Peptides against a protein of PDB entry 7UQJ. Designs and how they scored, part 30

Target 1, 160 residues: chain A of PDB entry 7UQJ
Amino acid sequence: PELYQNFNITPPRGVLFHGPPGTGKTLMARALAASCSSDERKITFFMRKGADILSKWVGEAERQLRLLFEEAKKHQPSIIFFDEIDGLAPVRSSKQEQIHASIVSTLLALMDGMDNRGQVIVIGATNRPDAVDPALRRPGRFDREFYFPLPDVKARFKIL

## One batch from the design tools (peptide; aimed at target 1 W57, target 1 (a further copy) W57 G59)

Design b2_p13_4_s2 (made by RFdiffusion4, then SolubleMPNN; from b2_p13_4, 8 letters changed)
Fold by OpenDDE base, seed 1:
Structure b2_p13_4_s2 (fold): chain B 160 residues (1-160), chain C 160 residues (1-160), chain D 160 residues (1-160), chain A 13 residues (1-13)
Amino acid sequence: as target 1 above (160 residues)
Amino acid sequence: as target 1 above (160 residues)
Amino acid sequence: as target 1 above (160 residues)
Amino acid sequence: PELYPPLEVEIPP
């Protein structure tokens, strides 16, 4: 939040967290939700895993996405966090992935349908940004991308 | 490794990190590896995802686990991190999961076969500790369990 | 950045990450810097360790802090991350800590001197928030505090 | 190719 205010940057509708596994993408998303919530102002955090939406909701994945966005809109201010979003919205490579194509199309429509004044932020996390459909990475969708590098070799994480 | 040496603590064979998604389990495992490494003493970090071992290595998963443990032993001091270990070692529920049973049996044998003097620590992370086979949670295996709570709602990460 | 704009939250000048060792404070700060940088907009990340500023720069610590803030201002947008900030800014307890008092006074002045429109965010991380001078925790300085909880006690004691 | 292969991260000290 604050960095974009200070920088006079228009907040994106969607933020893509990408980087190697275990770089803290999901933790960051939770930390952001927690950070933006106060005792006076709670933020509702919705978390979904990309592969879970496909596997658990075969044939209903589109409906579940719509319901998720409706619920997020109802509970504004809110964050929708898609962990492993490449599992939900893989690159359209094969003619056979009609189900993936429909889910991606639904997610695109839901992100495009978010009012810029809406207090819903979508965060997608992936270890494979190039495996995310490029249509999701366009302006008005996941138009901000955030590389979570490995802790640099020089960066002693003095956690201990 | 170093943490246990410095504290004169016998290193556990296995540590189970459990808690809600995005509580930083994977991040903590990396951070621990980083914190236990020094300029004089590097720790090799091996990461595998439980579901990937099943899906990518169908019919070779046991061999891949053996190779992983051999490589970790060769590159001591080392950490083996299994993310989503419940995907690798689900609770024995059905007669149909013979493949899971063999992989679990192999993992059990590999953990049991680790010499207590070995500088190999195994960390398993899961969002569903109750979905991990109880045999893995016994002494000499994942006999240490770590609950990663949700960041308290009061913890405003005003980072963004 | 964006979450604060959408939520009409005033960005803090300084953010204090606090919590036990190994909670990912330093990692979070890096992940933020990475997360606020895009291909079109890089953020410069400055990292300093509180104890290093005291130990390496005895008699020049104030000058080094000034130079750090000047460089961060020159390379806007930027993040200054102080790891172990309690080592830099201890609580004013004893008459003997004149050196600490001057460094703290310099840091206070530097944080107070940051224009609210400046694209410099200061993040301080500590394992001992109560060891940080309360003057730094006032509005316009580290006026946002973020608790990185331990993984619950039942959990953490089993690593150790 | 996975852009981020499972890093044999020499996690630096």
Scores: peptide ipSAE 0.018, ipTM 0.393, DockQ to the pose 0.048
OpenDDE base, seeds 2, 3, 4, 5: peptide ipSAE 0.000, 0.005, 0.000, 0.000; ipTM 0.181, 0.243, 0.307, 0.242; seeds 3, 4 fail the geometry check

Design b2_p13_4_s3 (made by RFdiffusion4, then SolubleMPNN; from b2_p13_4, 8 letters changed)
Fold by OpenDDE base, seed 2:
Structure b2_p13_4_s3 (fold): chain B 160 residues (1-160), chain C 160 residues (1-160), chain D 160 residues (1-160), chain A 13 residues (1-13)
Amino acid sequence: as target 1 above (160 residues)
Amino acid sequence: as target 1 above (160 residues)
Amino acid sequence: as target 1 above (160 residues)
Amino acid sequence: REYYPPLTVDIPP
């Protein structure tokens, strides 16, 4: 949040962190939240897992997402971090696809319903950006994507 | 911590974490401290900010640094983390330059005065490695530097 | 890396990183690998997921583990990182328990078979340390455990 | 105990 305020940039509603596992997506989201919390302006950090949205909230997932966004809005400035957001991806069963479609539709609506003046940032982290519903990657949703490369051999050499 | 012994590398007295803001330098230092504390052997973690050394400890900064190093030595194994160590850099006023020079001189002396057998690690974090006094970057001081890259420059520019 | 040399502690063969999800366990392992790679001495980093060991390598998991350790030994100095090592925990099916027991037994044997002079570090990361087989937590295996607390206020004080 | 991250983390400054 504070990065966007500091740079006078309209904060994206959503940011997609993508890259191989263990590239620090989750850590970066937390570090960003921590770095953006000042004594005067604490940022509230909300975390959910994409798989938990499908598996734990069966039948109430939409309601829980709404409550999450309401709570995030109530505790502005805030970050909602969806770890493994690709875990919202449909599993190959028709029933799961319907549940997924409904949950994703609700998430889309919640992201679209955020007033651009809100101090709520949504961060989605995924190891499989291509498994994320393209509708989530549209402008006003996860419209900014950040690749977390592996610290490949070349990056290691530049640390010397 | 563990990797230096494993690789028969002379442990630096000081490690400089450098890289853009929000790259996780501070978090890494904390996580390293946590990751090196075992149930049997807790590592004591001391944290200071470079700017606080100049602003809060005016007239006593040198004494407070000495006390910090003494306390760290007393509570070995320990880590001293200087966040924003470039905040020790002189502000463009002659009086501030003298105070800075004195404080940095004291820090240099304290780092040099650590017995090579001491279990005190000094970590400095900065967003501006070039603003860190070159004297601090000499062998036996902050002689190892770790770059915390941004997740690619291109990703940052797309946030802009 | 550096802390074990500094503290004259026999480097464990294995280190268990445990703590809540997104506390930086995986990132720390990568950062440790990066921090210990010099221009002269690159550390080779191997990564596996605990769940992948059970699910992808059914019938060859033991062989793949052996090959992994051989390759790590060939490319010394090296780090083997097992992410989600608790994913080796038995699923409630008898067949899965047998496969688990066999794979874990092989991992134990491989860890025990590492020469103490080897430059191979094994890091296991888990969100559920209590789900990790107690046999893996014995001396000479994952005999050092590092808690990655959430950056809550209370966890900061326990590192003091 | 499964470490569930707190749903709300007041990230201390």
Scores: peptide ipSAE 0.000, ipTM 0.214, DockQ to the pose 0.047
OpenDDE base, seeds 1, 3, 4, 5: peptide ipSAE 0.000, 0.000, 0.000, 0.000; ipTM 0.361, 0.252, 0.323, 0.242; seeds 1, 3, 4, 5 fail the geometry check

Design b2_p13_4_s4 (made by RFdiffusion4, then SolubleMPNN; from b2_p13_4, 8 letters changed)
Fold by OpenDDE base, seed 2:
Structure b2_p13_4_s4 (fold): chain B 160 residues (1-160), chain C 160 residues (1-160), chain D 160 residues (1-160), chain A 13 residues (1-13)
Amino acid sequence: as target 1 above (160 residues)
Amino acid sequence: as target 1 above (160 residues)
Amino acid sequence: as target 1 above (160 residues)
Amino acid sequence: MELYPPLTVEIPP
């Protein structure tokens, strides 16, 4: 929010962090939450895993998504971070495809239903941007994408 | 590949990254993929989790492993990274033991069936090298092992 | 152990590492295990994920917890690290709530049953300390808490 | 029935 307000830029509704696992997508989403959070303006960070939405929320995934977006709206400014958002992508099994299609459809509707005036940013993280439904990558949804390259081996040896 | 070609070294068929979780095994496997990838020679990186092979691929895990190795062979030079490869180790429940034993047997056969001339490197990451089937740790399979020590507390305080 | 012995401090039965995902809770738990391990006194590190306890151990989760604590007691000095311990928190579905409640009750009993003389430290890591049952956060259980703040964006750009 | 296509990540140079 603050970063976008300072630049008079309408915050994107959704940002897709893509790149290899361990490149720090989750860490960046959180660092963004922290950097956008000041003592005066705390950002609420909501995190969900795509796989958890499918496995833990069987039959309630849509309701849990709605509740998540409502909570995020109540706690503005807020970030909703979906880790492994490609986990919502249809699995090639037909029965799971319908369930996934319904959940993705719900997520699309929730992202479309966010007023541009809402200080709710949605961050999706994936290792497989090609596995993310193209409908999620359209304007007004995950319309910005950030690639997380691998740190070079030299950078890594500076950390260890 | 390039690193091994430059040194006239036969690339190992399999490398076991072992060490504590969070030591950056996944990040290193990826940094290796990146460092072995040049503008002229892109390396394709395939990643699977051992736990996903068991939980998501129930009844098709063997076929998915075969497809993975075929795809990796099509996209040479390539790296297959198995995160949490100890997740393929038998759980103490008999019915899962048979399923795991079959999957491990398939992985062994696939690693043995890789021509040494294939530019396919298999990296297994585990937190529990002792839980990895000794048959996987034999020559021509995961025959090289890299221990990932913990960063010292001092190194960590330089990151945080 | 050594750190606590040097200070004549009774080691806590349980330590809760809480903070945002990617803040290095797992890495710290492991760095603690390494720093408490000397050539003369190796610490055995046991790791489990809260989600794995629920998903992989359906019907045996309680037994697996008991076995884990018994193994940790055999391999003293030892650390039991529960990653995502909030994964043991009740999911909003009633049938899972009862299963989770039983597993949490078993964990409570195991933590209470540890003799203070045992060199077994339990570390729980969570992103959601509020989702951890308050009964786990009582004296003699997870009675010490460490917050893992996010690295600042500047610290992150030094890592990437 | 290919349940999970291989995660082909082209590592850009």
Scores: peptide ipSAE 0.000, ipTM 0.182, DockQ to the pose 0.059
OpenDDE base, seeds 1, 3, 4, 5: peptide ipSAE 0.000, 0.000, 0.000, 0.000; ipTM 0.326, 0.308, 0.204, 0.211; seeds 1, 3, 4 fail the geometry check

Design b2_p13_5 (made by RFdiffusion4)
Pose (drawn by RFdiffusion4):
Structure b2_p13_5 (pose): chain A 160 residues (1-160), chain B 160 residues (1-160), chain C 160 residues (1-160), chain P 13 residues (1-13)
Amino acid sequence: as target 1 above (160 residues)
Amino acid sequence: as target 1 above (160 residues)
Amino acid sequence: as target 1 above (160 residues)
Amino acid sequence: LPSVSRERLPHPP
């Protein structure tokens, strides 16, 4: 941590996995979760699939998001993987419902808001990155974007 | 206050930060929240978002807004910051649930019934200004609209 | 009434001020209420909003609306003004609450209960006219309309 | 996207 405090830099804590289907996005997230449970320093893995937080009560989806990010603050070494994040956080439109734009606005305020979110890495896998809200694709929340392509020749050889 | 009585004008008590993502809106609100807590006279900063207002009960979301504005009047030199305010206050629509139009109506009534002395300042950052209700964006509610643009060369030099 | 009842032209049961925001609709009702700054028993003015009638309970909103209308009949020549009548009477649908729908179901029955010798006029204001419920715009209700547009050049000169 | 029909509860007496 002194190397990041040597400068006045904060580490990048957000990655957006994107590419075609079957290219290794969930596999990479699975390997990262298996590696986080065997290095004997507790990096807590939080797995979230799509719109797991959707509820029929008003304000319960934003409450579940706030609880997920707060339980992430309770154990500092924690990771949040959002599988199929284009179903949880679509581009905010006036035509669609307010539960969707309200979830996107809560996710924006919980990733880079007024309060610091802690040592929480946030990973989102998507097949449709342009269905993710563009305010979620900037540094401070999903700094990096890993494009997982269809494998080239050498990579297909290695996979096989 | 005599200057605002000599000319028959009321000081603006509302600001709407708007601009592209990552341009300085939450940063300015964080710097103002740190400047509220340093000096010989204290300004109270009230931070809010859509999750700690929206409730599942009838008449509880507007009661939380009223408690916020009454508590800010109690601590009278005050700032109220609503982040991602288009999620809290969308454009009123009959095709939406009644809770969002009811929040926008309660917010319009509470802003039209403030101290009328410049004591409670209300600051909102929407990232998108068209999504916010036009009744909130008229002078009397959110008087000033600060456009935080993408920085030009001298501004990028200063930021770097 | 000695003059206007000679010709049998009935006064309107519901007059609707509608227009863009900031066009002076609340000023016209405030100026008519200052024309109620006159002696008693003539042009009693009631200033209500799309809020401060609706409540957590199930009967105080309709009971209070029936009582407001009964006090309006008690002082014979009287005016009831509903500012932000889309807050009190939104569009009834299947995303609508039950309390607002019953408010509309009582306001309609109270406007049809108003006698033909027109001594209670109900003026209502809105910035979004096609967001008030369609039933109050039917004949025998809010049927005469006043459009309040943005000012032209001479009007802006007088305002300045 | 899924459509969600959210509900609200009244206050007990």

Design b2_p13_5_s1 (made by RFdiffusion4, then SolubleMPNN; from b2_p13_5, 8 letters changed)
Fold by OpenDDE base, seed 4:
Structure b2_p13_5_s1 (fold): chain B 160 residues (1-160), chain C 160 residues (1-160), chain D 160 residues (1-160), chain A 13 residues (1-13)
Amino acid sequence: as target 1 above (160 residues)
Amino acid sequence: as target 1 above (160 residues)
Amino acid sequence: as target 1 above (160 residues)
Amino acid sequence: LRKVDVETEYPPP
């Protein structure tokens, strides 16, 4: 949070954390939430798993997304963290196109509808950025992408 | 725990996270705990700091370790995370041998006494793997080591 | 970084991460550093452990702190992360007052001497915010405090 | 009223 302000970087509406499993994406998102909540300014952290939104809320996923964003706005400053966002917004494969398309379209609309004055940040985490709908990776949505590399074995040796 | 089960890998009894300070060892251990606990399968996360066990529990450190492992077994599936395990089990230097030796011996016995059927994983984190007693780094104990490199400034740059 | 910009909060010079051990403070600081350094804008991340500065640099701790801040300023934008800052700046207890007092005074002076235009953020992490000298927790120093709660076992369940 | 599990990072009181 404050680092981007110090850097005069317009804060993204959405940040995509991507990288191999176990690179610390989910944990980083949690720690960002924790690191932004002071005694004076409590940040609300909302967490959802992409696959859970699809599986638990068949036919209500769009409504649950709307409710999530409304609650986040109500409890601003807030962070919405989507873990495994590729599960929520998979690249359109031909067979499950309609249900996923409506959820993706809802998420797009919710991200687009966040006024720049809203103190809500959306963090998506994925192991497969290429499995995330490219529409989510456009400016005004997840327009910042953070790769969590496997700490290269070489980076391992350079530190010892 | 379930990460290894999900991978059909026999879960190590112990995993050593090593790497420079703030490479995410502690955070990864927590993320592993968080990622392995589902709605159906609640994972209990126990955390101790190595130096705290030595300093707070002079003469009771062995008992506190036993209690920790018993509680972890009682609340399985569980993760025991030792942060700064080098503080708990420093390489035997001649001058402080007896007190450290008894704690190390107790930890060794506890790790050896964990039946393979127990859904308890022990994660040790250290900035100094060479300061950890080699006996802890043997098969059946901390037999998996994961180096947490500094995200190379280049790996940090690859993330932006 | 960007969260504070999103919140129109003047970025603090210093951010205190506090909370129980392994709540992700150290990893958050690293990820903040990683999340702020783009291909265009390289952020330098400096890390020191409070106890290490005291123990390794007896009589040179003040000089090492000055050098650290000078290097951070030279390589701006930068983050200085003090892990276990309570080890560097313990609350003045009567017996070890002089050596700790000079280090604390140096750190205070360095934080006060950071011009608001400097793209240097200082992050302190502690498990014991009450063990940190209150002078460091004043406006213009660590004036933002972020609590890293134990993810309540319930919060773990709520996130799963 | 489905309690949205808001992890309110409350500092402990």
Scores: peptide ipSAE 0.006, ipTM 0.195, DockQ to the pose 0.050
OpenDDE base, seeds 1, 2, 3, 5: peptide ipSAE 0.005, 0.000, 0.000, 0.000; ipTM 0.334, 0.195, 0.241, 0.219; seeds 1, 2, 5 fail the geometry check

Design b2_p13_5_s2 (made by RFdiffusion4, then SolubleMPNN; from b2_p13_5, 7 letters changed)
Fold by OpenDDE base, seed 1:
Structure b2_p13_5_s2 (fold): chain B 160 residues (1-160), chain C 160 residues (1-160), chain D 160 residues (1-160), chain A 13 residues (1-13)
Amino acid sequence: as target 1 above (160 residues)
Amino acid sequence: as target 1 above (160 residues)
Amino acid sequence: as target 1 above (160 residues)
Amino acid sequence: LPEVDVEVEYLPP
């Protein structure tokens, strides 16, 4: 929030967290939800894994996405966090992935249908940003991308 | 490695990180590797996903695990991090999961075969500790388990 | 940034990350810097350790702090991350800590002197929030505090 | 209605 206010940047509808595995993408999303919640103002955090939506909801994945966005809208202010979003919205490479194409199309439509005044932020996390359909990375969708680099060796993580 | 040397603590063979998704398990494992590495002492960090070992190495998963442990031993001091280890070593539920049983048996043998004097630490991360085979949670294996709770809400991560 | 705009939350000048060692404070700060940078918009990340400023810059610590804030202002948008900030800004307990008192006074003045429109965020991390001078924890300074809890006891922190 | 397992984690205050 603050960085975009101070920078006079229009808040994106969707934020893509990307970077090598274990760079804290999911932790950051939770931390953001926690940070933006106060005793007076709770944020509802919705978490889904991309692969889980495909595997658990075969044939209903589109409906589950719609219901997720409805619930997020109902419980505003809210964050929808897609972990491993490349598992949900892979790059359209093969003619055979009709199911993936429909899910991606539904997610695109849901992100496009979010009112800019809505208090719903979508965060997608991936280890493979290039495996995410470029259509999701367009303005009005995941138009903000956040690289979580490997902690550089010079960063003595004095955790210890 | 260094932590255990400096504290005169016998290094555990295996550490299980568990807790809800996005609690920073993978991040902590990387941070530990980074924190234990100095300019004078680099730690080699090996990362594998449990499900990837099953899906990518069908029929060779046992061999890949052996090679991973050999490489980790060769590059001491080292950390082997298994993300989503419940995908690699599910609870023995059905007679049909002979493949899982063999992989689990191999992982058990590899962990049992680690010399306590070795500078190899194994970290397993899971969102479902109860879905990990109890045989892995015994002394000499993942005999250490760490809960990563949800970050408490007072942490207003005013990042965004 | 966005969450504060949508939620009409005033951005803090400073954010205090606190919690036990190993909770990912430093990692989170880096992940933030990375997460707020896009291909179109790079954020400059300045990292300092509190104890290093005292030990390396004896007699010049105030000047080094001023230079740090000037460089951060010059390279906006920027994040200043103070790791182990309790080493820089200890609680004013003893008459003998005149050097600490001057450094704390300089840091207070620098944080107070930050224009609310400035694109500089200050993040302080500590394992000992109660060892940080309460003057830094006032509104307009580190007026947001983030607790990184130990993962709850039920998960056997058998690292140690 | 398939229960959307909306893990609504209300972050506790």
Scores: peptide ipSAE 0.012, ipTM 0.346, DockQ to the pose 0.051
OpenDDE base, seeds 2, 3, 4, 5: peptide ipSAE 0.007, 0.000, 0.000, 0.000; ipTM 0.210, 0.343, 0.335, 0.250; seeds 2, 3 fail the geometry check

Design b2_p13_5_s3 (made by RFdiffusion4, then SolubleMPNN; from b2_p13_5, 8 letters changed)
Fold by OpenDDE base, seed 2:
Structure b2_p13_5_s3 (fold): chain B 160 residues (1-160), chain C 160 residues (1-160), chain D 160 residues (1-160), chain A 13 residues (1-13)
Amino acid sequence: as target 1 above (160 residues)
Amino acid sequence: as target 1 above (160 residues)
Amino acid sequence: as target 1 above (160 residues)
Amino acid sequence: LEEVDVETELLPP
């Protein structure tokens, strides 16, 4: 919010963090949440794992997504962070494809249904940007992407 | 691959990253994947969690390991990274012991079946090297071990 | 142990690490385990995830907690690290509330049953300290709390 | 460097 307000930039509805696991995507999403939180303006950070949405919420995943977005809307300014958002992508098994397609469709509808005036930023983290449904990567959804490169091995051996 | 080619070093079939969680084992495995990837030679990085192999793949874990190694062989040069590889170790419950023993036996066979000419590196990350089956730590398997020490508390308090 | 022995400080039975995910709670818990481990005095580090205790151990979670504490007591000096300890908190579904309440009660009893002479430190990591049962945060349990702030975005962008 | 993280979504059985 504040970063985007200061630059007169419309906050993206969604930001995709992609890059190798352990590159600090989760750590950056949280750093953004903290940096956008001032003592005067606390940002509420909602975190979910894509795989947990599928596995823990069998039959209720859509409802849980709706509730998450409603809670995020109540606690504005807020960040919804989906870790492993590629875990919502259809796995190549037929019965799971329909379930995943329904959940992805729900997420699309929720992202589209966010009024541009909402101070809700959605961050998706993935290791597999190509496994993320292209429909999620369209304008008004995850329309900004940040690649998290690996720190060079040389830089890392200097820290060890 | 390139690092090993440049040094005329036979790439180890398996590397065990051991050390405390959060020491950056996953991050290093990926940094190795990236540092071994040039624009000319992309390395394919396959990541699996040991516990996920057991829990998600009940009855098919062996087949899934075979498929993983086949895919890694198709996408050479490649790295297979097993996070929490100690999660494949038998938990002291009798029915799980047989299942885990079978999965470990399959992993052993797959590592042994890799031709030394294969540009497939297997990295196992564990927090409990002693929980890793000694058979996996033999020559031609995870025959190289890297300890990931914790950054000294003094170094960490300087960053906070 | 050594740090607490050197300062004549009674080691807390439990330490709560709280702060945003990716702040290095797990990394610090392990740093403490390593810094307290000398070549002469190895500390055994036990790690469990709160959500795994609930999901993997349906009907045996209490027994698994007991076994964990018994193993930790056998391998003194030891650290039990609960990652995502807030995952033991009741999820808003009625049937899960009773199960979670029972598991939390078992954890409370196990922490209370640790003789002060035991070289077993329990570290709980959470992103949601408010979701941790207040009974766990009482004296003789998780009576010390460490907040893990996010590194400033400015510090992080200098590393990237 | 397209790290094709082929997480082979190994099909659930």
Scores: peptide ipSAE 0.006, ipTM 0.176, DockQ to the pose 0.111
OpenDDE base, seeds 1, 3, 4, 5: peptide ipSAE 0.000, 0.006, 0.005, 0.000; ipTM 0.314, 0.322, 0.257, 0.345; seeds 3, 4 fail the geometry check

